Peptides against a protein of PDB entry 7VSI. Designs and how they scored, part 19

Target 1, 32 residues: chain A of PDB entry 7VSI
Amino acid sequence: EDISEDPSWARVVNLNALLMMAVAVFLWGFYA

## One batch from the design tools (peptide; made by RFdiffusion4, then SolubleMPNN)

Design b2_p14_2_s4 (from b2_p14_2, 10 letters changed)
Fold by OpenDDE base, seed 4:
Structure b2_p14_2_s4 (fold): chain B 32 residues (1-32), chain A 14 residues (1-14)
Amino acid sequence: as target 1 above (32 residues)
Amino acid sequence: DFDKLLAALLALAA
């Protein structure tokens, strides 16, 4: 099965992942 | 603090 990512959607997903990691760090920094 | 970290992780999942 071809499980290769579409390069355009891979970029969108990766940017969203980075944003979610940043949000996680800010929430940790704010509450912890 | 672990409880605050856990709360932050749960808030991320919401």
Scores: peptide ipSAE 0.088, ipTM 0.633, DockQ to the pose 0.053
Fold by OpenDDE base, seed 2:
Structure b2_p14_2_s4 (fold): chain B 32 residues (1-32), chain A 14 residues (1-14)
Amino acid sequence: as target 1 above (32 residues)
Amino acid sequence: DFDKLLAALLALAA
């Protein structure tokens, strides 16, 4: 397929996205 | 407060 994610890198990106969302929520909770 | 939320998101992106 011309556009497909490598399953191992897809997992890394998804985990990083979840971590970034968690950090964003903590920053919101701290400053807002 | 939306401005504080926005500031926090921008701080994360920096």
Scores: peptide ipSAE 0.093, ipTM 0.635, DockQ to the pose 0.056
Fold by OpenDDE base, seed 3:
Structure b2_p14_2_s4 (fold): chain B 32 residues (1-32), chain A 14 residues (1-14)
Amino acid sequence: as target 1 above (32 residues)
Amino acid sequence: DFDKLLAALLALAA
């Protein structure tokens, strides 16, 4: 079973991960 | 402050 990511979907997932991290930092900065 | 951080993490998961 090859667990390698499709390069196009890997990029989409990585961009969404970065956006979610940015949102988390803004929420932390606003509430904490 | 920890409760506010936890609330922010839970808000992200909602």
Scores: peptide ipSAE 0.091, ipTM 0.631, DockQ to the pose 0.053
Fold by OpenDDE base, seed 1:
Structure b2_p14_2_s4 (fold): chain B 32 residues (1-32), chain A 14 residues (1-14)
Amino acid sequence: as target 1 above (32 residues)
Amino acid sequence: DFDKLLAALLALAA
């Protein structure tokens, strides 16, 4: 499957995505 | 304010 992710890197990317969303919400809450 | 939200998103993406 050409678009399959390595399970360990998929976890790292997903955790980083969640952290980036949390930071985005805090920046919105601080500046908006 | 939408402009402040957009600025925050752009600041995160920079």
Scores: peptide ipSAE 0.095, ipTM 0.629, DockQ to the pose 0.055

Design b2_p14_3_s1 (from b2_p14_3, 11 letters changed)
Fold by OpenDDE base, seed 5:
Structure b2_p14_3_s1 (fold): chain B 32 residues (1-32), chain A 14 residues (1-14)
Amino acid sequence: as target 1 above (32 residues)
Amino acid sequence: TIDALMAAIFALMA
């Protein structure tokens, strides 16, 4: 089975992952 | 804390 990523969708996923990680760190930092 | 990390993860899933 081919598990290769489309390069355009890989960028969208990576940018969303970074945004979600930033939000998670702010929430963790505030409530920890 | 671990509780705050879990709360952050669940808040992002909402």
Scores: peptide ipSAE 0.140, ipTM 0.702, DockQ to the pose 0.075
Fold by OpenDDE base, seed 2:
Structure b2_p14_3_s1 (fold): chain B 32 residues (1-32), chain A 14 residues (1-14)
Amino acid sequence: as target 1 above (32 residues)
Amino acid sequence: TIDALMAAIFALMA
């Protein structure tokens, strides 16, 4: 089976990952 | 704090 990512969905996932990491940093920064 | 880090980790898993 080809396990390669669809390039369009890979971009969506990567952008969502960056947004989630930013939210995590803001939560850490606000409560730490 | 560790509590804030844990809260951030759990938020990412939701």
Scores: peptide ipSAE 0.136, ipTM 0.705, DockQ to the pose 0.082
Fold by OpenDDE base, seed 3:
Structure b2_p14_3_s1 (fold): chain B 32 residues (1-32), chain A 14 residues (1-14)
Amino acid sequence: as target 1 above (32 residues)
Amino acid sequence: TIDALMAAIFALMA
């Protein structure tokens, strides 16, 4: 499929997304 | 607070 993700890069992107969400939750939890 | 929410939004966009 023309829009299919490379499985190795998909994993890197997903891990980075989880890290960004964790950082956002810690910032919210610390300053709220 | 609004500041904490804004910080979280910017962290997701970085």
Scores: peptide ipSAE 0.134, ipTM 0.711, DockQ to the pose 0.083
Fold by OpenDDE base, seed 4:
Structure b2_p14_3_s1 (fold): chain B 32 residues (1-32), chain A 14 residues (1-14)
Amino acid sequence: as target 1 above (32 residues)
Amino acid sequence: TIDALMAAIFALMA
């Protein structure tokens, strides 16, 4: 119970994680 | 390159 994620905030965190991974791939692809 | 991958990883940790 004490560490359960709020479903709305879990979605926000997951979307931000995907955006950060996309940015990382674009930076790698552009400068590599 | 490894430099670009490293830069991307550091950018995510900022």
Scores: peptide ipSAE 0.132, ipTM 0.703, DockQ to the pose 0.080

Design b2_p14_3_s2 (from b2_p14_3, 11 letters changed)
Fold by OpenDDE base, seed 5:
Formats: structure tokens, C-alpha cells, sequence
Structure b2_p14_3_s2 (fold): chain B 32 residues (1-32), chain A 14 residues (1-14)
């Protein structure tokens, strides 16, 4: 199986990771 | 609650 990361999908995943981290921090700041 | 779940997750990561 080829598990090499496609560069375009790597960028999409990394951007989504940053967005999810920002959302997590706002939720933490609001409720915790 | 979602609040309690978030608090527990972030307490584990702290």
C-alpha cells in the first residue's frame, strides 16, 4: 500500500488542523 | 455536558 502523503492533501489537512486547534482554544477559553 | 467534556480533555493535556 502506498502511504506517501500527497502534497496538495497535506496542505488541506494542515489547514484543517490549524482551524480545529483555533476552535478548540476558543471553546476552552469560553467554557473552561 | 459538552462543557464538562472539554474541561476534562484540556485538564488531561495540561
Amino acid sequence: as target 1 above (32 residues)
Amino acid sequence: TVEALLRAIFELMA
Scores: peptide ipSAE 0.076, ipTM 0.595, DockQ to the pose 0.066
Fold by OpenDDE base, seed 1:
Structure b2_p14_3_s2 (fold): chain B 32 residues (1-32), chain A 14 residues (1-14)
Amino acid sequence: as target 1 above (32 residues)
Amino acid sequence: TVEALLRAIFELMA
């Protein structure tokens, strides 16, 4: 089975991953 | 609490 990514969806997923990491850092900075 | 959960997660990742 091929697990290769469509380039447009790869970008969407990567941008959302970066956004979620930023949110996690802000939550850590605010509460920890 | 959310604070305790976040602390546990980030302590595990550190």
Scores: peptide ipSAE 0.077, ipTM 0.595, DockQ to the pose 0.064
Fold by OpenDDE base, seed 3:
Structure b2_p14_3_s2 (fold): chain B 32 residues (1-32), chain A 14 residues (1-14)
Amino acid sequence: as target 1 above (32 residues)
Amino acid sequence: TVEALLRAIFELMA
């Protein structure tokens, strides 16, 4: 099985991962 | 509360 990522979709996924991490940190900072 | 839930989640990651 080829597990190689399409470079354009890899970028989209990575950017969304960074955005979700930022949201999680801001929620932690606001409520905790 | 949402606050208590978030606290518990982030405490598990610490």
Scores: peptide ipSAE 0.074, ipTM 0.592, DockQ to the pose 0.060
Fold by OpenDDE base, seed 2:
Structure b2_p14_3_s2 (fold): chain B 32 residues (1-32), chain A 14 residues (1-14)
Amino acid sequence: as target 1 above (32 residues)
Amino acid sequence: TVEALLRAIFELMA
C-alpha cells in the first residue's frame, strides 16, 4: 500500500511523538 | 519571548 508504514519505524515515530507531547505539556505548564 | 510563543500556540490548539 502506498501509505503503509514499516512497523519498526512506526513505533519509533510514535514514541518520539509521545515524548514531544510530554515536553510540550511541561513547557505549557511552566510558561503558560 | 518563548513564553509568548508557547502561549500563542497552545491558545490556538485549545
Scores: peptide ipSAE 0.076, ipTM 0.594, DockQ to the pose 0.062

Design b2_p14_3_s3 (from b2_p14_3, 12 letters changed)
Fold by OpenDDE base, seed 4:
Structure b2_p14_3_s3 (fold): chain B 32 residues (1-32), chain A 14 residues (1-14)
Amino acid sequence: as target 1 above (32 residues)
Amino acid sequence: LVEALLAALFALMA
């Protein structure tokens, strides 16, 4: 089975991952 | 600490 990432969708996923990490850090910083 | 853990949990659900 080919499990290689489509380059365009890989970029979208990576950007969303970065956004989620930023939100997580801001939530931690605000409530901790 | 507890509030930070909750914040992390909610962030994971986003």
Scores: peptide ipSAE 0.068, ipTM 0.615, DockQ to the pose 0.077
Fold by OpenDDE base, seed 2:
Structure b2_p14_3_s3 (fold): chain B 32 residues (1-32), chain A 14 residues (1-14)
Amino acid sequence: as target 1 above (32 residues)
Amino acid sequence: LVEALLAALFALMA
């Protein structure tokens, strides 16, 4: 079975990861 | 530290 990422979904996941990291940093900055 | 960990946890649940 090929475990390589689909290029289109890889981009969607990576963009969501970046957005979630930005939200995490803002929450950290506000509460810590 | 604890507040940062909680913030990270809530961020993951958002």
Scores: peptide ipSAE 0.070, ipTM 0.614, DockQ to the pose 0.077
Fold by OpenDDE base, seed 1:
Structure b2_p14_3_s3 (fold): chain B 32 residues (1-32), chain A 14 residues (1-14)
Amino acid sequence: as target 1 above (32 residues)
Amino acid sequence: LVEALLAALFALMA
């Protein structure tokens, strides 16, 4: 399937996405 | 600088 994800890399990307969102929310809350 | 980067980020997400 052309748009399939490797399960291990999907986990890494998803965790990084969650961390980036958390950092963005904290920066928003602190500076905006 | 950080405030400007946040403004740019929010503008891109709007």
Scores: peptide ipSAE 0.061, ipTM 0.552, DockQ to the pose 0.066
Fold by OpenDDE base, seed 3:
Structure b2_p14_3_s3 (fold): chain B 32 residues (1-32), chain A 14 residues (1-14)
Amino acid sequence: as target 1 above (32 residues)
Amino acid sequence: LVEALLAALFALMA
């Protein structure tokens, strides 16, 4: 499929997404 | 949502 993700880079992106979500939750919890 | 966006902005300015 033309838009298929490389499995290794998909994992890297997903891990970074989870880290960014965790940071966002801590920022919200601290300032809001 | 708005509070979270403000939190992000303040964090960048700190």
Scores: peptide ipSAE 0.065, ipTM 0.599, DockQ to the pose 0.052

Design b2_p14_3_s4 (from b2_p14_3, 12 letters changed)
Fold by OpenDDE base, seed 2:
Structure b2_p14_3_s4 (fold): chain B 32 residues (1-32), chain A 14 residues (1-14)
Amino acid sequence: as target 1 above (32 residues)
Amino acid sequence: TVDELLAALFRLMA
């Protein structure tokens, strides 16, 4: 498919997305 | 608030 993801890189991106969301929640809790 | 969150994110990126 034209927009298909490599499964290994998709997992890396998803894990980084979760880490960034966790950082955002901690920043929200600390500053807001 | 959203403005405080945005400020925190910008501080992190700076």
Scores: peptide ipSAE 0.085, ipTM 0.603, DockQ to the pose 0.059
Fold by OpenDDE base, seed 3:
Structure b2_p14_3_s4 (fold): chain B 32 residues (1-32), chain A 14 residues (1-14)
Amino acid sequence: as target 1 above (32 residues)
Amino acid sequence: TVDELLAALFRLMA
């Protein structure tokens, strides 16, 4: 498939997405 | 507020 993900890189991207969401929640709690 | 959150996000990026 043209846009199929490598399972190892998919895990890295998903973990980074979760970290970015956590940072966004802390920014909301602190500044807004 | 949404504007304060957006300002915080932009301050993080710059």
Scores: peptide ipSAE 0.082, ipTM 0.598, DockQ to the pose 0.059
Fold by OpenDDE base, seed 4:
Structure b2_p14_3_s4 (fold): chain B 32 residues (1-32), chain A 14 residues (1-14)
Amino acid sequence: as target 1 above (32 residues)
Amino acid sequence: TVDELLAALFRLMA
């Protein structure tokens, strides 16, 4: 089976990953 | 601290 990512969905996933990392940093700054 | 970060992340996911 081909596990290669569709380029458009890869971008959406990567942007969401960056947003989740930003949220994690803000949570660290606020609660830790 | 790492434990406080983990607690914050778990609170977000719950």
Scores: peptide ipSAE 0.085, ipTM 0.603, DockQ to the pose 0.063
Fold by OpenDDE base, seed 1:
Structure b2_p14_3_s4 (fold): chain B 32 residues (1-32), chain A 14 residues (1-14)
Amino acid sequence: as target 1 above (32 residues)
Amino acid sequence: TVDELLAALFRLMA
């Protein structure tokens, strides 16, 4: 089974992961 | 705290 990522979609997913982590840190900093 | 972080995440999703 080929689970290799398309390089373009891998980049989109990684950038969204970083964005979500940044949002989580801001929420932590603001509310906790 | 972790509970406050979870509450913030739930507020974001609501």
Scores: peptide ipSAE 0.085, ipTM 0.602, DockQ to the pose 0.059

Design b2_p14_4_s1 (from b2_p14_4, 11 letters changed)
Fold by OpenDDE base, seed 3:
Structure b2_p14_4_s1 (fold): chain B 32 residues (1-32), chain A 14 residues (1-14)
Amino acid sequence: as target 1 above (32 residues)
Amino acid sequence: SAIAEALARIFELM
């Protein structure tokens, strides 16, 4: 399938996404 | 920082 993700890279991307969301929440909480 | 404040304001709208 043309849009299927490699499972190992999918995990890396998902972990990075979670970290970025956590940083975004802390920035919002601190400055807004 | 200006960037941090700008991002925070964007997230505030969500």
Scores: peptide ipSAE 0.061, ipTM 0.584, DockQ to the pose 0.063
Fold by OpenDDE base, seed 5:
Structure b2_p14_4_s1 (fold): chain B 32 residues (1-32), chain A 14 residues (1-14)
Amino acid sequence: as target 1 above (32 residues)
Amino acid sequence: SAIAEALARIFELM
């Protein structure tokens, strides 16, 4: 209970995390 | 490093 996540919002957060990582990889690929 | 340079560019946008 203490640090439990709502499953629907956990999915939204995870998808946003993946999107940010994808953007970071593209920036890395372009400038590095 | 390559990663550090990419992060620096991200921070420049902020």
Scores: peptide ipSAE 0.061, ipTM 0.581, DockQ to the pose 0.172
Fold by OpenDDE base, seed 4:
Parts: sequence; structure tokens; C-alpha cells
Structure b2_p14_4_s1 (fold): chain B 32 residues (1-32), chain A 14 residues (1-14)
Amino acid sequence: as target 1 above (32 residues)
Amino acid sequence: SAIAEALARIFELM
């Protein structure tokens, strides 16, 4: 089976991953 | 919030 990512959805997923990492860092920086 | 604090503490361990 071809498990290669669709380029458009890969971009959406990557952007969301970056946003989640940013939120995680801000939470860590604010509360820890 | 308590949830935000909990998540922050988990991330501190990483």
C-alpha cells in the first residue's frame, strides 16, 4: 500500500504540529 | 487553568 502523504494535507498537518508545539512551549514557559 | 498547569508540568519532564 502507498502510505505517501498527500502534499496538501502534509502541509496542513505540519502547520498544526507547529502550532501545537508553540502552544506547548508557551504553556511550559508560563506555568513551569 | 489546572489542565494547562498539568500539561506544562508534563512538558517540563520532557
Scores: peptide ipSAE 0.063, ipTM 0.587, DockQ to the pose 0.064
Fold by OpenDDE base, seed 1:
Structure b2_p14_4_s1 (fold): chain B 32 residues (1-32), chain A 14 residues (1-14)
Amino acid sequence: as target 1 above (32 residues)
Amino acid sequence: SAIAEALARIFELM
């Protein structure tokens, strides 16, 4: 599959997504 | 909105 996701990199991306969401929430909480 | 303003501030940092 051309657009299939490698499970290990999928996990890395998902964890970084959660990290970025946490940072965004902190920034929202700080400035809003 | 408060969320929109927060997002705008985030994008200004980029």
Scores: peptide ipSAE 0.058, ipTM 0.576, DockQ to the pose 0.177

Design b2_p14_4_s2 (from b2_p14_4, 10 letters changed)
Fold by OpenDDE base, seed 1:
Structure b2_p14_4_s2 (fold): chain B 32 residues (1-32), chain A 14 residues (1-14)
Amino acid sequence: as target 1 above (32 residues)
Amino acid sequence: SAIEAALAAIFAAM
């Protein structure tokens, strides 16, 4: 399938996405 | 504020 991801790299990307969201929420909570 | 929240989200992505 043309848009299929390597499962190991998909996990790394997803974890980084969650970390970035957590940082964004932290900054929102701190400054807003 | 909503503006501060939006700016914080942008800043976090850098």
Scores: peptide ipSAE 0.085, ipTM 0.659, DockQ to the pose 0.082
Fold by OpenDDE base, seed 4:
Structure b2_p14_4_s2 (fold): chain B 32 residues (1-32), chain A 14 residues (1-14)
Amino acid sequence: as target 1 above (32 residues)
Amino acid sequence: SAIEAALAAIFAAM
């Protein structure tokens, strides 16, 4: 079974990862 | 604080 990422979904996942990282940093900045 | 920051990161990733 090929576990290679579909390029379109890889882009969506990468965008979501960046958004989650940004949210995490903002929460850190707010509470810490 | 470091603990608050760590918790914030964990909850954000959840």
Scores: peptide ipSAE 0.085, ipTM 0.658, DockQ to the pose 0.090
Fold by OpenDDE base, seed 3:
Structure b2_p14_4_s2 (fold): chain B 32 residues (1-32), chain A 14 residues (1-14)
Amino acid sequence: as target 1 above (32 residues)
Amino acid sequence: SAIEAALAAIFAAM
């Protein structure tokens, strides 16, 4: 389907999203 | 501060 994700790349994107969120929280916690 | 926290969030998204 037009908006379907490849399962292997979906995992890579999701892991990157989680890593970026973790970094954002640590930066927020450090500067706030 | 709120400004520092907001900047941290913006730079983390880049």
Scores: peptide ipSAE 0.081, ipTM 0.648, DockQ to the pose 0.083
Fold by OpenDDE base, seed 2:
Structure b2_p14_4_s2 (fold): chain B 32 residues (1-32), chain A 14 residues (1-14)
Amino acid sequence: as target 1 above (32 residues)
Amino acid sequence: SAIEAALAAIFAAM
């Protein structure tokens, strides 16, 4: 079975990962 | 603090 990523969904997942990291940095900056 | 930062990261990932 091929587990390679679909390029369109890979972009969606990567963008969501970047957004979550940005939110984490802002929460860190707010509380720490 | 490092603990507050770690918790913030965990909650942001949920």
Scores: peptide ipSAE 0.086, ipTM 0.662, DockQ to the pose 0.090

Design b2_p14_4_s3 (from b2_p14_4, 10 letters changed)
Fold by OpenDDE base, seed 3:
Structure b2_p14_4_s3 (fold): chain B 32 residues (1-32), chain A 14 residues (1-14)
Amino acid sequence: as target 1 above (32 residues)
Amino acid sequence: SAIEQALAAIFAAM
């Protein structure tokens, strides 16, 4: 509980993480 | 190299 994530914000953070990973892969694909 | 370009892309996004 002390370090548990709030479920609503956990989803927001996870979605942002996925978006950042997708952007990183597209940038790699563009420059490579 | 592919790794160098991948890292460059990551840093360019920051």
Scores: peptide ipSAE 0.073, ipTM 0.619, DockQ to the pose 0.128
Fold by OpenDDE base, seed 2:
Structure b2_p14_4_s3 (fold): chain B 32 residues (1-32), chain A 14 residues (1-14)
Amino acid sequence: as target 1 above (32 residues)
Amino acid sequence: SAIEQALAAIFAAM
């Protein structure tokens, strides 16, 4: 079966990944 | 601390 990402959902996942990475940086900064 | 920062990073990834 094809495991290739659906282009529309790939975009949603990537945007959420960027948001989560930003949150991670701010949490790191809060405890720095 | 470095440990707190590491835990924060792990938590954010969950």
Scores: peptide ipSAE 0.077, ipTM 0.629, DockQ to the pose 0.089
Fold by OpenDDE base, seed 5:
Structure b2_p14_4_s3 (fold): chain B 32 residues (1-32), chain A 14 residues (1-14)
Amino acid sequence: as target 1 above (32 residues)
Amino acid sequence: SAIEQALAAIFAAM
C-alpha cells in the first residue's frame, strides 16, 4: 500500500511532532 | 495576539 507507514519511521515522526509542538508552545508562551 | 502566535509557529518550524 503506497500510503502505509514504516512503523519505525512513524515513531520517529511522531516523537519529532511532539518535540516541535513543545517548542511551539514555549515560543507562544514567551512572545504572546 | 493571533499574529504573534502565528509568527511563533513559523519560527518553531524553522
Scores: peptide ipSAE 0.078, ipTM 0.632, DockQ to the pose 0.082
Fold by OpenDDE base, seed 1:
Structure b2_p14_4_s3 (fold): chain B 32 residues (1-32), chain A 14 residues (1-14)
Amino acid sequence: as target 1 above (32 residues)
Amino acid sequence: SAIEQALAAIFAAM
């Protein structure tokens, strides 16, 4: 593959993506 | 406020 991810960093990025989505939903729910 | 709601929508779109 021309594009690949280091498995450890992929987990970190995916975890941060989930956390960011959760924070976004809580902000929306709190203020909107 | 309208600004807070707009910002929340922007954050949710990321």
Scores: peptide ipSAE 0.076, ipTM 0.616, DockQ to the pose 0.078

Design b2_p14_4_s4 (from b2_p14_4, 12 letters changed)
Fold by OpenDDE base, seed 1:
Structure b2_p14_4_s4 (fold): chain B 32 residues (1-32), chain A 14 residues (1-14)
Amino acid sequence: as target 1 above (32 residues)
Amino acid sequence: SAIEEALAALFALM
């Protein structure tokens, strides 16, 4: 399938996405 | 800083 993810890399990307969202929320909370 | 304020404003729009 053309748009399939490797399960191990999917976890890495998803965890990084969650971490980036948390950082964004903290930066918003500190400066906005 | 101006950059920090601009980024925070961007986050507020999301």
Scores: peptide ipSAE 0.061, ipTM 0.571, DockQ to the pose 0.067
Fold by OpenDDE base, seed 3:
Structure b2_p14_4_s4 (fold): chain B 32 residues (1-32), chain A 14 residues (1-14)
Amino acid sequence: as target 1 above (32 residues)
Amino acid sequence: SAIEEALAALFALM
């Protein structure tokens, strides 16, 4: 498909997304 | 700090 992700870069993006979500949850849990 | 509290409040709304 025209909008298909490269599998290697998709993995990198997904890992970074998980890291960012973890950071957000820790900030929320600590300050809110 | 005010920025940290504001970010936490933003996350609480999501």
Scores: peptide ipSAE 0.060, ipTM 0.567, DockQ to the pose 0.063
Fold by OpenDDE base, seed 5:
Structure b2_p14_4_s4 (fold): chain B 32 residues (1-32), chain A 14 residues (1-14)
Amino acid sequence: as target 1 above (32 residues)
Amino acid sequence: SAIEEALAALFALM
């Protein structure tokens, strides 16, 4: 079974990952 | 909190 990523959905996932990492850094900076 | 300290440690290693 081929689990290769669709290029369009791969981009959506990667952008969301970057946004979540940015939010995580701000939360860390505020509370730690 | 434990989560705040764990995240600080993780980000400090990057």
Scores: peptide ipSAE 0.059, ipTM 0.567, DockQ to the pose 0.094
Fold by OpenDDE base, seed 4:
Structure b2_p14_4_s4 (fold): chain B 32 residues (1-32), chain A 14 residues (1-14)
Amino acid sequence: as target 1 above (32 residues)
Amino acid sequence: SAIEEALAALFALM
């Protein structure tokens, strides 16, 4: 079973993860 | 809003 990530989709997922983390930090910083 | 504050509190715990 190949569980390795496709490099192109890995980048898309990682970018979305970073964007979500940035939004979370801004919400935290603004309201907490 | 109360929801925004609750979410921010959740983020602070992570």
Scores: peptide ipSAE 0.060, ipTM 0.569, DockQ to the pose 0.066

Design b2_p14_5_s1 (from b2_p14_5, 11 letters changed)
Fold by OpenDDE base, seed 3:
Structure b2_p14_5_s1 (fold): chain B 32 residues (1-32), chain A 14 residues (1-14)
Amino acid sequence: as target 1 above (32 residues)
Amino acid sequence: ALAALLLLALALLA
């Protein structure tokens, strides 16, 4: 089975990953 | 603030 990323969904996932990383850095900075 | 602006810039370029 091919597991290659669809280019449109890859962008959506990458944007969500960047947003989650931003939130994680703020949570780390607040609680650490 | 600066780190947030850099992450926002990266998000806008994706």
Scores: peptide ipSAE 0.046, ipTM 0.549, DockQ to the pose 0.176
Fold by OpenDDE base, seed 4:
Structure b2_p14_5_s1 (fold): chain B 32 residues (1-32), chain A 14 residues (1-14)
Amino acid sequence: as target 1 above (32 residues)
Amino acid sequence: ALAALLLLALALLA
């Protein structure tokens, strides 16, 4: 069973992960 | 703000 990531979807997921981390840091900085 | 700008820079490099 090949669990290798499709390179185009891997980039989309990694981009979304970084954006979500940026939003989380802004929320933490505002509410904490 | 700086950490978010660094994460944005990393996101633009991805």
Scores: peptide ipSAE 0.049, ipTM 0.571, DockQ to the pose 0.200
Fold by OpenDDE base, seed 1:
Structure b2_p14_5_s1 (fold): chain B 32 residues (1-32), chain A 14 residues (1-14)
Amino acid sequence: as target 1 above (32 residues)
Amino acid sequence: ALAALLLLALALLA
C-alpha cells in the first residue's frame, strides 16, 4: 500500500505545521 | 515581531 503524500497537500500540511510551531513558540515565549 | 516575520517568510518559502 503506497503511503506517499500528494505534493500539493504535503505543502499545505507543512505550512500549517510551521504556523502552529510559530504560535507555540510565541505562547511559550509569552507565558514561560 | 521580527521572529514572526522570519517564520512567516520561511513558511511562504516551503
Scores: peptide ipSAE 0.046, ipTM 0.544, DockQ to the pose 0.161
Fold by OpenDDE base, seed 2:
Structure b2_p14_5_s1 (fold): chain B 32 residues (1-32), chain A 14 residues (1-14)
Amino acid sequence: as target 1 above (32 residues)
Amino acid sequence: ALAALLLLALALLA
């Protein structure tokens, strides 16, 4: 079975990853 | 603010 990512779902996952990284940087900046 | 705008721009380009 091919495990290649669907390009539409890959975009949704990548967007969520970038949003989570942004939130993590803001939390780090607030508590550091 | 600038870092947030850059991350938003990167998110829109993904």
Scores: peptide ipSAE 0.045, ipTM 0.548, DockQ to the pose 0.174

Design b2_p14_5_s2 (from b2_p14_5, 9 letters changed)
Fold by OpenDDE base, seed 1:
Order: C-alpha cells, then sequence, then structure tokens
Structure b2_p14_5_s2 (fold): chain B 32 residues (1-32), chain A 14 residues (1-14)
C-alpha cells in the first residue's frame, strides 16, 4: 500500500499542525 | 500574538 502523502493534503496537514502548535503556545503562555 | 504570526509565516513558507 502506498503511504506517500498527496502534496496538497500534506500542506493542509502541516498548516493545521502549525496552527495547533500556535494555539498550544498561547494556552501555555496564558496558564503558565 | 508573535507566536501565531511566526507559525503563520512558517506555514506560508512550506
Amino acid sequence: as target 1 above (32 residues)
Amino acid sequence: ALAAIAAAALALAL
């Protein structure tokens, strides 16, 4: 089974990962 | 705010 990422979906996933990291840093900065 | 701007800038660079 080919596990290669579709380049368009890889970008969407990577963007969402960076947005989640940004939100996590805000939550950490607010509650720390 | 700066962390979100940095994350958005990085996201646009990928």
Scores: peptide ipSAE 0.048, ipTM 0.579, DockQ to the pose 0.169
Fold by OpenDDE base, seed 4:
Structure b2_p14_5_s2 (fold): chain B 32 residues (1-32), chain A 14 residues (1-14)
Amino acid sequence: as target 1 above (32 residues)
Amino acid sequence: ALAAIAAAALALAL
């Protein structure tokens, strides 16, 4: 399948997504 | 803080 995600890059993207969500929750908790 | 710790724990499980 031409759009199959590489499992190693999938992990890197998912880790970055979770880190961004953690930072967003901190910013929301500080400024809201 | 707790939600970010939970997100970090989830990140280690993936």
Scores: peptide ipSAE 0.048, ipTM 0.581, DockQ to the pose 0.206
Fold by OpenDDE base, seed 3:
Structure b2_p14_5_s2 (fold): chain B 32 residues (1-32), chain A 14 residues (1-14)
Amino acid sequence: as target 1 above (32 residues)
Amino acid sequence: ALAAIAAAALALAL
């Protein structure tokens, strides 16, 4: 099976991952 | 705030 990422969708996923990490750091800073 | 700024800066660099 080819598991290579489409470069355009890889960027969209990576952008969403960075946004989720930012939210996770705010939640950590609020509850910890 | 700083982590969001860093994440946004990194997001713009990708």
Scores: peptide ipSAE 0.048, ipTM 0.582, DockQ to the pose 0.181
Fold by OpenDDE base, seed 2:
Structure b2_p14_5_s2 (fold): chain B 32 residues (1-32), chain A 14 residues (1-14)
Amino acid sequence: as target 1 above (32 residues)
Amino acid sequence: ALAAIAAAALALAL
């Protein structure tokens, strides 16, 4: 239980991770 | 760009 993710914060973190991946792919597509 | 748009669309759908 001590390392269990809160489901609401897990969603916020996962959404931020996907947004960062989208930005990274945009930068890759612009400079590569 | 298209893959970034797809990733953003997936992020909004979750």
Scores: peptide ipSAE 0.053, ipTM 0.591, DockQ to the pose 0.192

